# Peptides against a protein of PDB entry 3VZA, part 113

Target 1, 98 residues: chain A of PDB entry 3VZA
Amino acid sequence: RVERLCKSKELFEERLGLEIRRIHNEQLQFIFRHIDHKDPDKPYMFTLSINEQGDYEVTSCTPPLDCISEFQLKVRETNNFSAFIANIRKAFTALSFK
Target 2, 62 residues: chain B of PDB entry 3VZA
Amino acid sequence: AAYVTQLYYKISRIDWDYEVEPARIKGIHYGPDIAQPINMDSSHHSRCFISDYLWSLVPTAW

## One batch from the design tools (peptide; made by RFdiffusion4, then SolubleMPNN)

Design b2_p22_6_s2 (from b2_p22_6, 11 letters changed)
Fold by OpenDDE base, seed 4:
Structure b2_p22_6_s2 (fold): chain B 98 residues (1-98), chain C 62 residues (1-62), chain A 22 residues (1-22)
Amino acid sequence: as target 1 above (98 residues)
Amino acid sequence: as target 2 above (62 residues)
Amino acid sequence: MLLEEDPNASLSVLQKLLEGTP
């Protein structure tokens, strides 16, 4: 089971181009790669925590996204975390064309 | 890695077939209404194309 | 296939990850 879980994580990381790390101060770092077709390893990332109110809180975004605050509001309203992550990736993709 | 794997599923709604050859990207995406099979030969596509395709399966509607 | 057993299953998973539970 442990071996399969490790394999699963690796498959998701490679195939989705998404790495998830726990970092300091009880935050999760989401690192997107495979965004820029000319530079597949270029990272696009944000960090996330759960604040004292129990709400999703984006603590950083690199490169910055002007839509990230709106997405934070939407995920708090809908609890659709899948759409939250997918929309962030979509926004990073759009940014890569600038 | 159990919880991170669960999180990947919550995000992508993809369940991989772990018993196939490494070059075969095979699984099922569970959408809100339908389940869509995934079956790709990774050697035929770039990493970026594969990722873009898989993410295209994930709804962005809130 | 994983089932959602609480109103915010994603949040529950996130919280467990943040707590450091593997």
Scores: peptide ipSAE 0.471, ipTM 0.936, DockQ to the pose 0.064
Fold by OpenDDE base, seed 5:
Structure b2_p22_6_s2 (fold): chain B 98 residues (1-98), chain C 62 residues (1-62), chain A 22 residues (1-22)
Amino acid sequence: as target 1 above (98 residues)
Amino acid sequence: as target 2 above (62 residues)
Amino acid sequence: MLLEEDPNASLSVLQKLLEGTP
């Protein structure tokens, strides 16, 4: 099982171009790559925590996204974390063309 | 590792076939409708295309 | 009808991940 878990993580990281890391101060870092077809290794990332109220809180976003606050609100309302991540990636993709 | 893979599944709704050769991207996407198979030859596509394709399977509707 | 998924399932996983942060 451990072997599969390691392989699974690697496959997701490569195929989705998404790395998920635990970082300091009880945060998760989401690192998107494969966004810019001209620079596939360029990272687009945000960090996430759970605040004292138990709500999703984006603690950083690099590069910044104008829509990130709205997405934070939406995920709090819907608890649709999948759509949250997918929309962020979509926004990063759009940003890569600017 | 268990929790991160669970998170990947909750995000993507993809379950990989781990028994195929590395160049074969094979799995199942469990969307809100009918589950759809994934079966790609990675050698025929760029990394970005593969990622874009897989993410296209993930609904963005809240 | 299909059973609804736990709307907090992702949150639970996230919380478990966060507990393991350095």
Scores: peptide ipSAE 0.472, ipTM 0.936, DockQ to the pose 0.051
Fold by OpenDDE base, seed 1:
Formats: sequence, C-alpha cells, structure tokens
Structure b2_p22_6_s2 (fold): chain B 98 residues (1-98), chain C 62 residues (1-62), chain A 22 residues (1-22)
Amino acid sequence: as target 1 above (98 residues)
Amino acid sequence: as target 2 above (62 residues)
Amino acid sequence: MLLEEDPNASLSVLQKLLEGTP
C-alpha cells in the first residue's frame, strides 16, 4: 500500500502538473507546473491555511492573481474546493498568455 | 502520502489505473453525472497538453 | 518561492480540507 500511495502521488504530480507540499505554520503550498507551454517547469503557486475562524485563507500567490480574493470568498461560500483549485489554474493559465 | 492522495482525488475526481505501462495514462474521471474513461499514450502528447486536457475534465462551476 | 516541506506542521490542514468540504 505504501508503494501504491507513493506511485499515486507521483502520477498526480506529473499528470496534473500539481505538487502539494505540507509547509511550516500549518499551511499547504500548491505548485502548478505545465502552465506555460514555452516553459513547462515554471512554477505558479499559492499557499493556503485555515484561519482562526476555520475558513480557507490564501496566504500567498505567485505570480499574484487579481481574482484570488474573490475565489477565496467563493470557496468559503460553496465549499467547492475542486472548483477553487481548477479556477486558480485557469487564472494562472490566462496569465501565461499575457 | 495518504492524505495528499486523497486530496488529489478530492480536487480532480480522477482514479488512475496503476497496472498499465508507464507511457499509458489510463484512469477514470468521475464527473457529477457520468464517469469518463481516460486512456492516453503519453508519448503522443506534451506534458502541458496532457495536463491541460486532464484539467479540462474538472468542472469550474462553483 | 518554493517552500520546504514540513509534514508535521500541516497535517491538520489536510484533515480539515478532507473533512470540511463535500
């Protein structure tokens, strides 16, 4: 089972171009790659925590996204974490074309 | 790694087939209405194309 | 900036994500 879990993580990282790191101060870092077709390894990333109220809080975003605050509000309202992550990736993709 | 892999499923709704050859991207995406088979030859596509395609399966509606 | 992993620091966040959302 341990081998399967390790393989699963690697497959998701490569195929989705998404790495998830457990980092300091009880946060997660989400690192998107495969965004820029001209530079597939260029990372687009954000960090996430749960604040004292129990709500999702984006603590950083690189490069910055104008829509990130709205997405944070939407995920708090809907609890649709899948849409949250997918919309962030879409926004990063849009940035790569500028 | 169990929690992270569970999170990947929560995000993508994809379950991989782990018994196929490394170059084969095979699995199932579980959408809200139907299950969509995934079956790709990775040697025929760029990494970016593969990722874009897989993410296109994930609904963005809130 | 890519941050260094600290599994012990963020397990609770993972648990909250998995349990707190449908």
Scores: peptide ipSAE 0.380, ipTM 0.941, DockQ to the pose 0.725
Fold by OpenDDE base, seed 3:
Structure b2_p22_6_s2 (fold): chain B 98 residues (1-98), chain C 62 residues (1-62), chain A 22 residues (1-22)
Amino acid sequence: as target 1 above (98 residues)
Amino acid sequence: as target 2 above (62 residues)
Amino acid sequence: MLLEEDPNASLSVLQKLLEGTP
């Protein structure tokens, strides 16, 4: 099972170009790659925590996204975490063309 | 890695076929309406194309 | 067909992930 889980994680990381890390101060770091076709290894990332109220809280975004605060609001309203992550990737993709 | 893999599934709704050769990207995407098979030869595509394609399967509607 | 999950399922997974440190 452990071997399968490790393989699963690696497959998701490579195929989705998304790495998820636990970092200091009880945060998760989401690192997108494969965004810029000219520089596939260029990272686009944000960090996430759960605040005292139990709400999703974006603690950083690099490069910055103007829409990230709106997305935080939307995910709090809808609890659609999938759409949250997908929309962030979409936004990073759009940013890569600017 | 149990929770992170669960999170990947909750994000992507993709379940991989782990019994195929590494060059084969095979699995199932579970959408709200239908289950869509995934079956790609990774040697025929760039990493960026593969990622873009897979993410295109994930709905962005809130 | 997508099996419906608890609206807080993702949150629960996230909380479990956040319990640990690097």
Scores: peptide ipSAE 0.471, ipTM 0.938, DockQ to the pose 0.056

Design b2_p22_6_s3 (from b2_p22_6, 12 letters changed)
Fold by OpenDDE base, seed 5:
Structure b2_p22_6_s3 (fold): chain B 98 residues (1-98), chain C 62 residues (1-62), chain A 22 residues (1-22)
Amino acid sequence: as target 1 above (98 residues)
Amino acid sequence: as target 2 above (62 residues)
Amino acid sequence: MLLEEDPNASLKVLEQLLKGTP
């Protein structure tokens, strides 16, 4: 049901503060908000693709995260995409306090 | 978008209750342990608190 | 005994999303 799917997407976007977009060159953009309590609308984002080898590849990260390459390695090893996204959000949260 | 909602579930393991009033954040989190209910009044919390709380339900162990 | 989750389940969803990219 399209109506339910739209509502579901909206609820996830608002409640998790996470927007997911398809962008050019077969990439997904993940946009986190509600990270900085002083500026809830400030976006923290990264883009992701599947490379020719079929592996997760982070193509950009704004602001940059020192740990992003390690997380890319971890998700390739574990296929734990949930932990991948959650750890990125955790890292962005930590960055927001610096 | 069916696939994006599937992805949200894969990430969060949350299934929302769509039949409650918009201000009620109600659902079920299906974590590695026993499923836990979510039931919050959004008017009592900031957007950031709500998001932080929900993300706290998501394990970060690889 | 519960069936193990497909370790590539998320990847499959991602791939479907990506192929719909403009």
Scores: peptide ipSAE 0.406, ipTM 0.933, DockQ to the pose 0.051
Fold by OpenDDE base, seed 4:
Structure b2_p22_6_s3 (fold): chain B 98 residues (1-98), chain C 62 residues (1-62), chain A 22 residues (1-22)
Amino acid sequence: as target 1 above (98 residues)
Amino acid sequence: as target 2 above (62 residues)
Amino acid sequence: MLLEEDPNASLKVLEQLLKGTP
């Protein structure tokens, strides 16, 4: 089971171009790659925590996204975390040079 | 790794076939209405194309 | 019988991951 879990993580990281890390101060870092077709390894990142109220809170976004605050509101309203992540990736894609 | 893989599923709704050769990207995406098979030869596509395709399966409607 | 998923399921997974931060 452990071997399969490790393999699963690696497959998701490579195929989705999404790495998820646990970082300091009880935060998760989401690192998107494979966004810029001219530079597939260029990272697009945001960090996330659960605040004292128990709500999703974006603590950083690099590069910055104008829509990130709205997405944070939407995910709090809908609890649709999948759409939250997918929309962030879509927004990063829109920022990339093509 | 258990929780992170669960999170990947919560995000993507993809279940991989772990028994195929590394070059074969095979699995199932579970959408709200239909389940869509995934079956790609990674050697025929760029990493960016593969990722874009897989993410295109994930609904963006809130 | 088909059961609707817990709307907080993703949050629960996230919380468990956050517990494991350094």
Scores: peptide ipSAE 0.447, ipTM 0.935, DockQ to the pose 0.050
Fold by OpenDDE base, seed 3:
Structure b2_p22_6_s3 (fold): chain B 98 residues (1-98), chain C 62 residues (1-62), chain A 22 residues (1-22)
Amino acid sequence: as target 1 above (98 residues)
Amino acid sequence: as target 2 above (62 residues)
Amino acid sequence: MLLEEDPNASLKVLEQLLKGTP
């Protein structure tokens, strides 16, 4: 099972171009690659925590997204984490064309 | 890795076929209504195209 | 639209990831 789980993680990382890391201070770092077709390895990333109130909180976003605060609000009210991540990727993709 | 793979599933709703050759991207995406098979030859596409395609399967409606 | 019966399922997974050992 451990081997399968490791393989699963690797497949998700490569195929989705999304790496998920636990970093200091109980945060998750989400690193998107494969965004810019001209520079597939260019990272687009944000960090996420759960604050003392139990709410999703974006602690950083690089490059910055003007929509990230709205997305944080939306995920708090809908609990649709999938849409949250997908919308962030869509926003990063749009940003890569500018 | 158990929790992170579970999170990947929560995000993508994709279940991979782990028994196929590495060059074959095969799995199932579970949408709200139907399950959609994934079956791609990675040698025929760029990494960016593959990722874009897979993410296109993920609904963005809140 | 929710794909899971428990709307907080993702949050629970995240909590385990955040508070778990790397």
Scores: peptide ipSAE 0.394, ipTM 0.935, DockQ to the pose 0.060
Fold by OpenDDE base, seed 2:
Structure b2_p22_6_s3 (fold): chain B 98 residues (1-98), chain C 62 residues (1-62), chain A 22 residues (1-22)
Amino acid sequence: as target 1 above (98 residues)
Amino acid sequence: as target 2 above (62 residues)
Amino acid sequence: MLLEEDPNASLKVLEQLLKGTP
């Protein structure tokens, strides 16, 4: 089971181009790669925590996204975390063309 | 690893086939109504294309 | 029959992950 879990993580990281790290102050770092086809290794990332109210809180976003605050609101309203992550990736993708 | 893989599933709704050769990207994406098989030869595509394709399976509607 | 998922399921997973931070 442990072996499969490790393999699963590796497959997701490579195939989705998404790495998830636990970082200081009870935060998760989401690192997207494979966004810029001209620079596949260029990272696009944000960090996330759960605040005192129990709500999703984006604590950083690099590069910054104009829509990130709206997405934070949306995920708090819907609890659709999948759409939250997917929309962020979509936004990063759009940004890579600028 | 257990929780992170759970999170990956919650995000992507993809379940990989772990018994295939490394060059084969095989699995199932579970949409709300339809399960979509994934079966790609990674040697035929760029990493970016593969990622873009897989993410295209994930609904963005809130 | 497809069962509906707990809307907070992802949050619970996240909380568990966050508890394991350095």
Scores: peptide ipSAE 0.402, ipTM 0.934, DockQ to the pose 0.052

Design b2_p22_6_s4 (from b2_p22_6, 11 letters changed)
Fold by OpenDDE base, seed 1:
Structure b2_p22_6_s4 (fold): chain B 98 residues (1-98), chain C 62 residues (1-62), chain A 22 residues (1-22)
Amino acid sequence: as target 1 above (98 residues)
Amino acid sequence: as target 2 above (62 residues)
Amino acid sequence: MLLEEDPNASLKVLQKLLEGTP
């Protein structure tokens, strides 16, 4: 089981181009790669915490996304975390074409 | 690793086949209404294409 | 019949991940 879990993490990281890290101050860092086809290793990232009210809170976004605050509102309303992450990736992808 | 892999599944709804050769991307995507098999030869595609394709399986509707 | 998913399932996983944050 342990070996499978480790392999699973590696497969998701490579195939989705998404790394998830625990960082300081009780935050998760989400690092997207494979966004820019001209520079596949270029990172697009955001950090996330759960605030005192128990709500999702984006604490940073690099590069910045003008839609991130709206997405934060949407995920709080819907609890659709999958759509939240997918929409962020979609937004980063759109940004990479500018 | 257990919690992060659970999170990956909750995000992507993908379950990998771990018994195939490394170059084979094989699994199942579980959509809200249908389950779609994944079966790709990674040597035939760029890393970006593979990622874009897999993410295209994930609904963006809230 | 399909079982309803816990609407807070992702949140619970996230909270568990955060508990071990350095």
Scores: peptide ipSAE 0.480, ipTM 0.937, DockQ to the pose 0.051
Fold by OpenDDE base, seed 4:
Structure b2_p22_6_s4 (fold): chain B 98 residues (1-98), chain C 62 residues (1-62), chain A 22 residues (1-22)
Amino acid sequence: as target 1 above (98 residues)
Amino acid sequence: as target 2 above (62 residues)
Amino acid sequence: MLLEEDPNASLKVLQKLLEGTP
């Protein structure tokens, strides 16, 4: 089972171009790659925590996204975390100016 | 790794076929209405194309 | 019987991941 879980993680990272890390101060770092077709390894990142109210909170976004605050509001309203992540990737893609 | 793989599923709704050769990207995407098979030869596509395609399966409607 | 998805399922997974931060 452990081997399968490790393989699963690696497959998701490579195929989705999304790495998820646990970092300091009880945060998760989401690192998107494969965004810029001219530079597939260029990272697009944001960090996420759960605040004292139990709500999703974006603590950083690099490069910055104008829409990130709205997305944070939407995910709090809908609890649709999948759409939250997908929309962020879509926004990063638009920002990459392919 | 258990929780991170669960999170990947919550995000993507993709279940991989782990028994195929590495060059074969095979699995199922579970959408709200339909389940869509995934079956790609990675040697025929760029990494960016593969990722873009897989993410295109994920609904963006809130 | 079909059961509806827990609307907080993703949050619960995230919380478990956050608990394991260094």
Scores: peptide ipSAE 0.480, ipTM 0.936, DockQ to the pose 0.050
Fold by OpenDDE base, seed 3:
Structure b2_p22_6_s4 (fold): chain B 98 residues (1-98), chain C 62 residues (1-62), chain A 22 residues (1-22)
Amino acid sequence: as target 1 above (98 residues)
Amino acid sequence: as target 2 above (62 residues)
Amino acid sequence: MLLEEDPNASLKVLQKLLEGTP
């Protein structure tokens, strides 16, 4: 099972171009690659925590997204984490064309 | 890795077929109404195209 | 009928992940 789980993680990382790391201070780092077709390895990332109130909180976003605060609000009210991540990726993709 | 793989599933709703050759991207995407098969030859596409395609399966409606 | 998904399922998974941070 451990081997399968490791393989699963690797497949998701490569195929989705999304790496998820646990970092200091109880945060998750989400690193998107494969965004810029001209530079597939260029990272687009944000960090996420759950604050003292139990709410999703974006603690950093690189490059910055003007929509990230709105997305944080939306995920808090809908609990649709899938849409949250997908919308962030879409926003990063749009940013890569500018 | 159990929790992170669970998170990947929660995000993507994709279940991979782990028994195919590495060059074959095969799995199932579970949408709200129907399950959609994934079956791609990775040698025929760029990494960016593959990722874009897979993410296109994920609804962005809140 | 099929059971509806827990709307907080993702949050619970995230919480477990965060608990494992260094």
Scores: peptide ipSAE 0.481, ipTM 0.937, DockQ to the pose 0.050
Fold by OpenDDE base, seed 5:
Structure b2_p22_6_s4 (fold): chain B 98 residues (1-98), chain C 62 residues (1-62), chain A 22 residues (1-22)
Amino acid sequence: as target 1 above (98 residues)
Amino acid sequence: as target 2 above (62 residues)
Amino acid sequence: MLLEEDPNASLKVLQKLLEGTP
């Protein structure tokens, strides 16, 4: 049901503060908001693709995260995409306090 | 968008209750342990608090 | 016996999403 799917997407976007977009060159953009309590609308984002080897590849990260390369390695090893996204959000949250 | 909602579930393991009033954040989190209910009044919390709380339900262990 | 979760389930969803990329 399209109506339910649209509502579901909206609820996830608002409640998790996470938007997911398809962008050029076969990439997904993940946009986190509600990170900085002083500026809830400030975006923290990264882009992701699947490379020719079939592996997760982070193509950009704004603001940059020192840990992003390690997380990319971890998700390739574990296939735990949930932990991947959650750890990125955790890292962005930590960054927002600096 | 069927696939994006599937992805949200894969990430969060949350299934929302779509039949409640908009101000009620109600659902079920299916974590590695026993499933836990979510039931919040959004009017009582900031957007950031709500998001932080929901993300706190998501394990970060690889 | 409970079926094990497909370790590539998320990847499959991602791939489907990417197929729809403009």
Scores: peptide ipSAE 0.477, ipTM 0.937, DockQ to the pose 0.050

Design b2_p22_7_s1 (from b2_p22_7, 10 letters changed)
Fold by OpenDDE base, seed 3:
Structure b2_p22_7_s1 (fold): chain B 98 residues (1-98), chain C 62 residues (1-62), chain A 22 residues (1-22)
Amino acid sequence: as target 1 above (98 residues)
Amino acid sequence: as target 2 above (62 residues)
Amino acid sequence: EILPELEDEDTSLLEKLLEGTP
């Protein structure tokens, strides 16, 4: 099972172009690649934690997204984590065209 | 890695077929209404196209 | 920047994320 789990992670990373890292200070770093078709390895990333109130909190976003604070609010309201991540990727994609 | 893979499923709602050859991207996307099969030949597409396509399966409605 | 990944077995944050959303 461990071998399959490792394989699963690798498949998701490559196919979705999304890497998820556990990092310092009880945070996750989400790293999107395959955003810019001209530079597919360019990372678009944000970090996420859970604050004292138990709410999702974006602690950084690189490059910055104007909509990230709104998305944070939306995910707190809806608990739709899937839509949260998908919308962030959509926003990064839009940003890559500018 | 169990929790990370669970998180990937929570995000994408995709379950991969792990028994196929590496060049075949095969799985199932479990949408809110219907389940849709994924079956792609990776050699026919760029990495960016594949990712864009797979993410297009994920609803963005809150 | 891409930050160093932790290699310890503390899965508390991941557990919270998985439990915190439907």
Scores: peptide ipSAE 0.612, ipTM 0.954, DockQ to the pose 0.747
Fold by OpenDDE base, seed 2:
Structure b2_p22_7_s1 (fold): chain B 98 residues (1-98), chain C 62 residues (1-62), chain A 22 residues (1-22)
Amino acid sequence: as target 1 above (98 residues)
Amino acid sequence: as target 2 above (62 residues)
Amino acid sequence: EILPELEDEDTSLLEKLLEGTP
C-alpha cells in the first residue's frame, strides 16, 4: 500500500503539475508547474498555514497575486479548499500571459 | 504519503487507475452529481495541456 | 523559492486541512 501511495503522489505531481511540500513553521508549500506553456518547469507557488484562529492563511505567494487576499477570504467563508486551489492556479495561469 | 494523497483528492476530486500502463492517464473525476471518466494517452499531449485539462475539471465556483 | 521539505512525520497541519473532508 505504501508503494501505491508513493505512486499516487507522483502521478498527481506530474499530471496536475502540483507539488505539495511540508515546510518549516507548520506550513505547506504548493508549487504549480505546467502553467507557462513556454516554460513548463517554471514554478508558481504559495505557502499556506492555519493561524491561531484556525483560519487558512497564505503566508507567501510567488509571483504575487492581487487576488490572493480575496481568495483567502473566500476559502475562510466557504471552506471550499478545492475551489481555493483551483482559483489560485487559474490566477497564475492568467498571470503567465502578461 | 496517505495524507498528501488525500489532500490531492480533496483538491482535485480525481481518483487514478493505478493498474494501467504509464502512458495512459486514466481515472475518474468526481463532481457533486456525476462522475467523469478520464482516459488520455499522454503521448498525444504536452504536459501543460494535460495539466490544464485536468484542472479544467475542477470547479472554481466558491 | 522552493523550500526544504520536512522529513519528519508530523501530519498535524495536513490533518487539519483534511478535517471535514466528505
Scores: peptide ipSAE 0.610, ipTM 0.954, DockQ to the pose 0.881
Fold by OpenDDE base, seed 5:
Structure b2_p22_7_s1 (fold): chain B 98 residues (1-98), chain C 62 residues (1-62), chain A 22 residues (1-22)
Amino acid sequence: as target 1 above (98 residues)
Amino acid sequence: as target 2 above (62 residues)
Amino acid sequence: EILPELEDEDTSLLEKLLEGTP
């Protein structure tokens, strides 16, 4: 089972171009790649925590997204984590076209 | 890790077929209505195209 | 920048994320 779990993680990372890291201070780092077709390995990333009130909190976003605060509000309202992540990727994609 | 793979499923709603050859991207996307099969030959597409396609399956409606 | 990944077994945050959303 451990082997399958490792394989599953690798498949998701490569196919979705999304890496998820547990980092310091009770945070996750979400790292998107495969955004810029001219530079597939360029990372677009944000960090996420759950604050004292139990709400999702974006603690950083690189490169910055104007819409990230609105998305944080939306995920708190809807609890739709899937749409939250998908919309962030969509925004990073739009940003890459400049 | 189990929790990370569970998080990937929570995000993407994709379940991979782990028994196919490595070059075959095969699985099922479980949307809100109908489950959709995924079946791609990775050698025919760029990494960026594959990722864009898979993410296109994930609804962005809140 | 990409930050160092923790190697401990603390899965509290992941558990909260998985439990907190449908």
Scores: peptide ipSAE 0.615, ipTM 0.954, DockQ to the pose 0.748
Fold by OpenDDE base, seed 4:
Structure b2_p22_7_s1 (fold): chain B 98 residues (1-98), chain C 62 residues (1-62), chain A 22 residues (1-22)
Amino acid sequence: as target 1 above (98 residues)
Amino acid sequence: as target 2 above (62 residues)
Amino acid sequence: EILPELEDEDTSLLEKLLEGTP
């Protein structure tokens, strides 16, 4: 049901604080909120595509993460997309503590 | 929104209970070894706490 | 910067992501 799908998306967005957008040039933008407890609406985001070789490619990361290139390598090696996203959130969380 | 919803499941491995009142965050997280029930009263927690808690259920091991 | 979301129904990338990993 379309109604259920819409509700599901809204629940995930609010509860996980994660919005997923289809954007230009065959990319997804992942937008994390609820990272900084002092500023819950502050977005932490990255964009993702699949390159010509079929590999996951992070095309941007705001704010930048030192570990993002390593995570990109790890997800290519393991295909563990869940851990990929979770580790990025973990890194953003750590960054929010300045 | 079907594919986006599927992607959320692929990421979080959470299945929500859609039949409860909006203030009740109820569902199941499916881990590799154990299923973790989720049952929270959202009125008792901040948005950040709720998100942090739910993400804590998601393994970060590669 | 939060970018504009596409309104078309092209789900190719999403499909690739879903099928590409367990």
Scores: peptide ipSAE 0.613, ipTM 0.955, DockQ to the pose 0.754

